# Ledger of designs, part 154: peptides against a protein of PDB entry 5FRP

Target 1, 225 residues: chain A of PDB entry 5FRP
Amino acid sequence: VEWTESIPQIIATREDISKELNQALAKTFIDSDPRVRRTSVMIFNKVPVTEIWKNITNKAIYTSLLHLAREKHKEVRELCINTMAKFYSNSLNEIERTYQNKEIWEIIDTIPSTLYNLYYINDLNINEQVDSVIFEYLLPFEPDNDKRVHRLLTVLSHFDKKAFTSFFAFNARQIKISFAISKYIDFSKFLNNQESMSSSQGPIVMNKYNQTLQWLASGLSDSTK

## One batch from the design tools (peptide; made by RFdiffusion4, then SolubleMPNN)

Design b2_p25_2_s4 (from b2_p25_2, 12 letters changed)
Fold by OpenDDE base, seed 3:
Structure b2_p25_2_s4 (fold): chain B 225 residues (1-225), chain A 25 residues (1-25)
Amino acid sequence: as target 1 above (225 residues)
Amino acid sequence: DEEIEKFLKKEEEEEKKLEAILNSP
């Protein structure tokens, strides 16, 4: 643990990290202690993306990072999912594709697919987190159409069949959620009108309001669990 | 493919639930 905790500082201060250090770091991602794995993931959060790409040259580190997205330890998994999504976005924005970094990019380019494949675990907490990182990091709001399309194509370019399927399902679900929210708003407006509430439709709309809320809530993870 | 089918079925079921709520009389 202590050794791993020193790595961010080493990466930040040293221009050249030895092959041996990279190999040692790679081992920390598969360490039996979740604290070690967590600390290893945190390197990607503490060190600028440009420095990571420069100094972490062992592809096994990146591969191991991606594997932690399916980690049994919840905290490590959650951290990993956020970290890899952010790292992907930062890499797209700040790292040029070169011949020298091609092998690393081959791994990093699979991050979107890796994330979209997590939907098949059928865990609401994971789903919510993946939804969040998609909006925040993978496909953020971009007013420039060309940039938005380019980003989308980049994200999709390395999808497997499962990722494509979950991608389309996700988008379809978002449309339905948007529609449900729109209806929720309509129902709320109706129910806030005294005349409407006193009408024969009052109880019907109230029921639909409640059911719509329940449906919306059912897609959310229970923070207490 | 079985995993995909199961996933899609679940998504479809959730959509149908919403439709049932909104289209119910």
Scores: peptide ipSAE 0.482, ipTM 0.907, DockQ to the pose 0.864
Fold by OpenDDE base, seed 1:
Structure b2_p25_2_s4 (fold): chain B 225 residues (1-225), chain A 25 residues (1-25)
Amino acid sequence: as target 1 above (225 residues)
Amino acid sequence: DEEIEKFLKKEEEEEKKLEAILNSP
């Protein structure tokens, strides 16, 4: 743990990290202690993306980072999902594709597919987190249409069949959620009108209101777990 | 792919639940 905690400072101060250090760092991502794995993931959060790409040249480190998205330890998994999504976005924005970094880009370009494949675990907490990182890092708001389309095409260009399927399902779900919210608002307005509430439709709309809320809530993770 | 089919079936079921709520008399 202590050794791994020193790595961010070393990367920030040295222009060239030795092959030996890269090999040692790669081992920390597969350590049996979740605290060691957590500390290793945090390197990607503490060190600027440009310095990571410059100094971490062992492809096994990047591969191991992506694998932690499915690990058993909840805290490490959650940290990894956020970290890899952010790292992907920062890399697209700040790192030029060159011949020298091609092998690393081949791994990084699989991050979107890795994230969209997490929907198949069928865990509400994971689903919520993946939804969040998609909006924040993977496909953020972009007012420029050409940039938005280019980003989308970049994200999709490395999808497998499973990722494509979950992508389309995600978008369809968002449309349905938006529609449900719209109906919730309509029902709320109806129920807040005294004349409407006293009508024969009052009890019917109240029931639909409650059922709509239950449907919306069923897609949310339990904050108590 | 069985996993994809299972996933899509679940999504369809949730959509049908919403439709049932909104279109019920």
Scores: peptide ipSAE 0.481, ipTM 0.907, DockQ to the pose 0.859
Fold by OpenDDE base, seed 4:
Structure b2_p25_2_s4 (fold): chain B 225 residues (1-225), chain A 25 residues (1-25)
Amino acid sequence: as target 1 above (225 residues)
Amino acid sequence: DEEIEKFLKKEEEEEKKLEAILNSP
């Protein structure tokens, strides 16, 4: 653990990390101690993306990072999912595609697919986290249409069949959620109007309000678990 | 792909639930 904690400083200070260090780092991602794995993932959060790309040249490290998205240890998994999504976004923004880094990009370009494949685990906590990182890092809100389309095409261009399917489903779900929220608001307004509530429609709308709220809540993980 | 089909079926079921709520008299 202690030596792994020193890696961010080493990467930040050295321009050339030895092959041996890369190999040693690769092993930390599969260490039996979740603290070691966590520390390894944190390297990608603590070190600037440009320095990561420069100094971490072992493909196995990047591949191992992606594998931790399915980690059994919840904290490590959650950290990994956030880390890889952020790293993807930062890489798109800051790293130019060159001949030299092509092999690493081949791995990094699979991050969106890796994330969208997590929906098939059918875990609400994972789903929520994936939803979150999609909005924050993969497909953030972009008012510029050209940039938005370019990002979207970049993300989609490396999807496997499963990722594409879950992507479509995700978008469809978001539309439905948005519609449900809109209806929830309408029902709320109706119920807050005394005249409307006293009408024959009052009880009907109250029921729809409750059912809509329940439907919305059913898509959320229990934060207490 | 059975996994995909199962996934899509679940999503469709949730959509139908919402439709039933909103379109009911």
Scores: peptide ipSAE 0.483, ipTM 0.908, DockQ to the pose 0.841
Fold by OpenDDE base, seed 5:
Structure b2_p25_2_s4 (fold): chain B 225 residues (1-225), chain A 25 residues (1-25)
Amino acid sequence: as target 1 above (225 residues)
Amino acid sequence: DEEIEKFLKKEEEEEKKLEAILNSP
């Protein structure tokens, strides 16, 4: 009987501790030290998604995480982009939508839009990273058609106009890249044939080969920068 | 949205560059 009377106090104490922790954690995402911000982002990578959702209840933390995608500090930004994409994917896979977590889901559901909006920064490094996380986390390979469609619809359902536009542009670009690669292969085969190279078309194909490679390379970030 | 228009224009320009390469004589 005495134990039952202590339960409300224990719950209240745990809630208070949780609230204080959440408030403290929220402040770390806006800390002036990029190392602190980095450490805060890493929590989402180190802690299982189920535990994050359980223990991090302050919506401001999730909002702050999303804001770091536009962080000036390159390392923190890159980490954040990967982290938020992965966290989104894990959340979709492991977290059920309930009345209690609705407000957090409203934020998390904006992650795809947040990522696709990064294309408008017009930074090749950011573009490459966003491309990567799309394939790895947002729209990964899924052999099950129903799951694939459901994931796609989920991602698209919370897009803003900018995100939709960049989404279609991204897909169009991928098609063009694929086509360019196909042509590169064709040109390579032609150039590897001595008879073809000795023909009047030899120099023309060589030029197209080089230009195609240059075009393909122009879409890639310089890994040395 | 001006940003959208600028973005789309850039994508279109890159596509046209590829077309020019592949369709050149």
Scores: peptide ipSAE 0.482, ipTM 0.907, DockQ to the pose 0.827

Design b2_p25_3_s1 (from b2_p25_3, 10 letters changed)
Fold by OpenDDE base, seed 1:
Structure b2_p25_3_s1 (fold): chain B 225 residues (1-225), chain A 25 residues (1-25)
Amino acid sequence: as target 1 above (225 residues)
Amino acid sequence: EKAKKEYEEELKKAEEEAEKYVESL
C-alpha cells in the first residue's frame, strides 16, 4: 500500500519511468489486497492524463484497470468505473493519436464497450453508476451538434454487438423514464387540485400516480444496501 | 422477475435493431 501511494509523486517528478517500475505497478492492480488495488486505481485520478500517457507505457496496466470494472470488491469496482470513464473522456480531449501510442489507444477505445457491457450483470447499483458516468463522461452535454455527433460516432466506433444492444436498451429506457416523469408531474398537478380530487377521475388518477411511482422506484438502487 | 423479463425483451429488441443497423451500413 505505502509503495503504491508514492507512485503519483514519482510519475509527476520523473520524465522516464523505468520498465521495472511499470512492471511493479502492473502487479499492484492484481494484488490480493483490495486496498492495494484501490490505491493503484487512484493513480489515474491523482495524476494528469498527459503524464499518465507519457509515463505509463505498459499496456498490461491499462488492461488490468479495465478488468477491475467487474471487481468483486464493491468500493474498488465503483472507483474503477468512475476512473476509467473520466480517463476515457480526458484522453479524447487531451491526447493525440500517434503511431507510438496506438497500442494504448486500442485498449482505451474499448472503455465505452466495457462500461455498456456492465448492464448485463443486471445489478441496479451498477446500472445507476453506469448511467451516471455515461452522462458525465462518455456522452456529456454538448451544444455544438457537429461535436456531439462526432463524440457519439467515436464512442460507437469500437462497440461489439453486445455493447450496441445495451446502448439501444439504455436509450429506450431513458425515453420511458422521461415519459414516466412527465406523467408523474401531470398526475401530481391533478391531485393537488381539490376540484379534480373530488371528481370521478380522482381515484383513477390516484391509482395511476401510485403505479407510476412504483415503476420509477423499482429502477432505483437501495441506498441503504 | 418481471423487471428482468422486460429488460431481456428490451435487449432482444435492441439486438434486432442493432443487426438491422449493421446490415444497413
Scores: peptide ipSAE 0.021, ipTM 0.490, DockQ to the pose 0.266
Fold by OpenDDE base, seed 4:
Structure b2_p25_3_s1 (fold): chain B 225 residues (1-225), chain A 25 residues (1-25)
Amino acid sequence: as target 1 above (225 residues)
Amino acid sequence: EKAKKEYEEELKKAEEEAEKYVESL
């Protein structure tokens, strides 16, 4: 743990990390102690993306990072999912594709597919987290159409078949959610009007409101679990 | 535990019905 905690500082201070250090770091991602694995993942959060790409050259580290997205330890898994999504986004924004980094990009380009494949685990907590990181890091809201399309194409260009299927399912769900939210708002407005509530439609709309609310809530994980 | 399971099943049914309803709107 202590050794791994020192790595961010080492990366920040050194221009080139030795092969041996990279190999040692790679081992920390598969360490039996979740704290070690957590600390290893945190390197990607603490060190600037440019320094990571410069100093972490062992492909196994990146591959191992992606594997931790399916780890049993909840905290490490959650951290990994956030970290890899953020790292992907930062890499797209800050790292140029070169011949030298091609092999690392081949791994990083699989991050979207890796994330979308997590939906097949059928865990509500994981689904919520993946939803969150998609909107925050993978496909953030971009008002510029060209940039938005470019990002979308970049994300899709490395999807496997399962990721594509998951992507379409996700989008379909989002459309449904959006529609439900719209209805929720409409019903809420109706019910907030006293004249409308006293009408014959009042009870009907109240029922629809409750159903809509229940549907929206059904997609949310229990925060206590 | 049985009551909780029954409640969870009822909730799931209600959620499914709600989903169908929302889809029909």
Scores: peptide ipSAE 0.017, ipTM 0.466, DockQ to the pose 0.062
Fold by OpenDDE base, seed 2:
Structure b2_p25_3_s1 (fold): chain B 225 residues (1-225), chain A 25 residues (1-25)
Amino acid sequence: as target 1 above (225 residues)
Amino acid sequence: EKAKKEYEEELKKAEEEAEKYVESL
């Protein structure tokens, strides 16, 4: 743990990390102690993306990072999911594709697929987290159409079949959620009008309102779990 | 919510465009 905690400082102070150090760092990602694994993941959060790409040259580190998305330890997994999504986004924004970094990009380009494949675990907490990182890091809101399309195409370009399926399912779900929210708003407006409530439609809308709320609530994970 | 809906609509359009693009390859 202590050694791994020192790595961000080492990366920040050194222009070149030795092969041996990279090998040692790679081992920390597969350490039996979840604290060590956590600390290893945190390197990607504490060190600028440009410095990571410069100094971490061992492919096994990146592969191991991606593997931790399915970590049994909840905290490590959650941290990893956020970290890899953010790292992917930062890499797209800040790292050029070169011949020298091609092999690392081949791994990084699988991050979207890795994340979308987490939906197949069928865990509500994981699903919510993946939903969150998609909107925050993978496919953030972008008002520029060209940039938005370019990002989308980049994300999709390395999808496997399963990831595509999850992508479509996700989007379909979001559409349904948006529809439900719209209806919730409409029903709420209706119910807030006394004249409307006194109409023959009042009870009908109240019922639909309750159904809409129930449906929306059913899609939420239990925060206590 | 409105922004989210707008984003989703744009995402859907982009998805359709992406699908067409992938099919064209």
Scores: peptide ipSAE 0.014, ipTM 0.436, DockQ to the pose 0.063
Fold by OpenDDE base, seed 5:
Structure b2_p25_3_s1 (fold): chain B 225 residues (1-225), chain A 25 residues (1-25)
Amino acid sequence: as target 1 above (225 residues)
Amino acid sequence: EKAKKEYEEELKKAEEEAEKYVESL
């Protein structure tokens, strides 16, 4: 009987501790020190997704995480983009949708849109990073057709108009890149043949080869910056 | 059928906008 009477107090105490922890954690995401913000983002990367969902119940923390994708501090931004993409993927794989976690899922489901909207910043470094996390986490290789389609539909189901446009732009760019690479290979083979190079087509193909390389290079960020 | 056509038109517009976006990159 005494044990049963103590249960409400224990639950209340745990809720209070959880609330205080969540409130404190929420403040760290908006801290003026980039190191504090970085550490906060790292929680989502270091702690198992199941434990995050269990213990982090304040929706403001998740919204704050998403806002850091546009962080001015490069290192924090890059970390955030990778972390949120990975967290999204892990959540889809490991977390069930329940009534209790609905509000958090409503935020997490906006991660794809948040990421695709980063293309509108028109920063080559950001674009490359977003490209990378799309292939690694959002739309990874999946040999099972049903799973692949389900993942795709899940990602697209919460897109805003801008994200959807960006999605098509991304795919179109990938097709163009693939085509350019194919042409690069063809031109390289042609130029490697001495007889072909000495032909009247030699200079023409050389020019096309250079144009192809220039186009491919223009889509890449300067790794030195 | 009407809803499908409207959706296809919206998709086409989105593709055209996407192509313009890619060309601007």
Scores: peptide ipSAE 0.020, ipTM 0.445, DockQ to the pose 0.102

Design b2_p25_3_s2 (from b2_p25_3, 13 letters changed)
Fold by OpenDDE base, seed 3:
Structure b2_p25_3_s2 (fold): chain B 225 residues (1-225), chain A 25 residues (1-25)
Amino acid sequence: as target 1 above (225 residues)
Amino acid sequence: SEAKEKYEKELKEAYEKAKKYVEEL
C-alpha cells in the first residue's frame, strides 16, 4: 500500500523533471550559438527513437528540429536534415500510432514534405543531401513490393502540392509510378473496407490518399505529354 | 534490461548536456 502511494509521487516527480527538461531542451534548439543547436540535434541521433518519443513530449522541440533544416549555419543544417530523415524512418519502423502521441505524429508526418520542399532553395549541396537522405531513409531499398509500396504511400500521403512537384522532378524517375498506382488502388480499396468498420480517422486518411492519387495522376499525365 | 539501462543513461546524459548549455547562457 505504501509502495503504491509512493508511485504517484514518483511519477509526479518524474513528470515535473521531464517537463523541466523538455522546457530546457526547447530553448536549446533555438539558441543563438550553433554549437548549442548542434548538440540539441545530436540528442535525436544518440538517444533511441523509443526513448525520445517517451521522454520528449513538448511538440515545440519537434517543430524546432524541423525548422533547423533551413538554418543558415551549414553544419547544423546538414546535421538536421540527416537527423530528421533518420528519425522519421526509425519512427515509422518502431513507434506505434496512439491517441497520446497523435500530436507529435502530426509533426513527424510533415518531415517528407519538409525535406522535398528544400529543393526549392535551389542549392546544389542541399539538393544532393536531400537526394541522399531520401534514398537512405525515406524511401530505402525494399525488395518486398508490398512493403515498398506501403512506405511510398505513407511518405506521399502527407505531401503538399510543392512536395509532389519536387517528387516528380527529382525522384519519380526512380520509382515505377505505374506499379505504385496499381498498389495504391488496392490499398485504397483496403482502406475503404476498413473505413466501413472503424474510426473517425478513416475519412481523413482516405482524403489524404485520394489527394495523393489525384496528384500522382496529374503528374503521370504531365510526364506522358 | 542492460539495454534499457544504457538507453536511460544515454538519455539522461544528453538531457543534462543540453540543460547545461541552457544554464550557461
Scores: peptide ipSAE 0.055, ipTM 0.551, DockQ to the pose 0.013
Fold by OpenDDE base, seed 4:
Structure b2_p25_3_s2 (fold): chain B 225 residues (1-225), chain A 25 residues (1-25)
Amino acid sequence: as target 1 above (225 residues)
Amino acid sequence: SEAKEKYEKELKEAYEKAKKYVEEL
């Protein structure tokens, strides 16, 4: 425990964590003592996301973090669920996708699926927590429609079949709205192209655009009431 | 690099698949 508690400081002060330290840290995530596991998860909360991505290069650590979402110890599980959701959101916001970090992103991109799959446990406390982190971190309220659509598409792009099923069950309305917004953006871009408007397709696109606007207007008004 | 381009292409394809899936729902 004491050793693990020192890790955040080490990560913050060192440019590169040794392979040995990464291996040791990987072991702490699977330690039999829940206190050790808890402390390990807390590293992701205490260290800036950029420093985590820079210094934690052992993919097993990230995989183990995700596995703790289903661990038996309630406190560790709850902490893990919050931590992984937050880490996902922070990573999307702050970490560029590169070839070098691809392998880690492949794991991180499964966080949404991992979270949505927790609904199949059929535990009310877990469900409530998952709902909370979805709205707080995965699919936060975003006033920018383009960003909102992009976030949604990002989340959906890596779903497994089970996650899709859960997502559609719980978020069907949000999907429809986001889809309509996406179409609105596309049509708006099209309409801004004068050459496209002068074509025989112009009236058809305008009709679809108007229908989309009407649908959006009706859907958004219902969400504010 | 070719590897970067491949990754970006794969990501784009994933987004397009997701978009198409939502459109079919």
Scores: peptide ipSAE 0.017, ipTM 0.404, DockQ to the pose 0.033
Fold by OpenDDE base, seed 1:
Structure b2_p25_3_s2 (fold): chain B 225 residues (1-225), chain A 25 residues (1-25)
Amino acid sequence: as target 1 above (225 residues)
Amino acid sequence: SEAKEKYEKELKEAYEKAKKYVEEL
């Protein structure tokens, strides 16, 4: 449909009105009409992730996307859950972390927690959907053990306590946690070696991974009881 | 077919509303 292609085209062509466009889009995400909200979410599905990151600079849009995961309208909520999980995965795969995009990454990094926190709604359909997107996008099948563990650690590194608890309740048993911990040690060594050489952000990542390890250790003790 | 057409119409309306927000800015 020609009009659905217009939003991506507008985003791509109108750098001069990028601020205004972002403000307008932010309004559409909170529109009273669920169809408008749905269309807004669909932007994240139709536009390449690289173009989204380039052109969508208003934090409120990303925050609103995350909030729609708990919205009243079922169809929009379901779409949002799938969209945000996919967007997270695509972002991890395709978007480099820079100083310029750090504030958006701070929001995007909360997507795993946002999703795992949906288990507390205690809705079977939501739970099934969350399970689905976790296995499809957050923790996809990866034959490379190092990549698989790295993805796991990345997902866990930004968890809040509630998300971590939920992870252990619903998903942790399916993960070879012992293997993940072993690989974490290897990655920690790797990170320490690289960070000692180059970036101010290294200690922050390491701290997050250490917190993840502590939580994993705590969760293992709880799951074995 | 009717459901699809309705869906497409709803999407179009939503898009037009979104476009209007952009134009009003």
Scores: peptide ipSAE 0.052, ipTM 0.555, DockQ to the pose 0.012; fails the geometry check
Fold by OpenDDE base, seed 2:
Structure b2_p25_3_s2 (fold): chain B 225 residues (1-225), chain A 25 residues (1-25)
Amino acid sequence: as target 1 above (225 residues)
Amino acid sequence: SEAKEKYEKELKEAYEKAKKYVEEL
């Protein structure tokens, strides 16, 4: 009987500990010592993506991770860029979108734009790293056409204007964007067959897809002029 | 279940390590 009464307190204590841990971790990402910041970023590399999403609930941690992409300390910046790209890819592959994780996804969905915006720093080393992580993590080789196009559209769907400009300037030719356009009809059918498209959001997703393709087509036409 | 417990432990250890670095400053 006494043991059963302790269980709620233990659960409450665990939740409190989790909150305290999240608060403490949030501070480490903004620490003045680059070693502390580096160690904080390494958590995202050492812990499985599913456990990160489960246990790291403080939005400030994810926001701070993204800000470190512009870190002055080279080693921390390079680590952060690789980490956030990999984390994005793993999240797309392993984490479902739910109501509970919506706010975190809103941050994570900005990772592609965050990375492409680094081209505006006009640093050769950063550009090379961004190129590398794009092809390794954001737009990896995928033999399945539908999956490849879906990934591409997912990455592009949250681009700001600056990210799109960078995409066309640096990467559009390498990923054969013309393929995505040529497979539009097939992909549209694919999207319509997805259970997620059966929801009221289906038309919204299709509209966004069409807008993305139109923008890509326009960008390709401008690059050929 | 065992794999989950292992990863939860690793996460906790990572958090504690990060805290320790801050405290040592």
Scores: peptide ipSAE 0.049, ipTM 0.549, DockQ to the pose 0.013

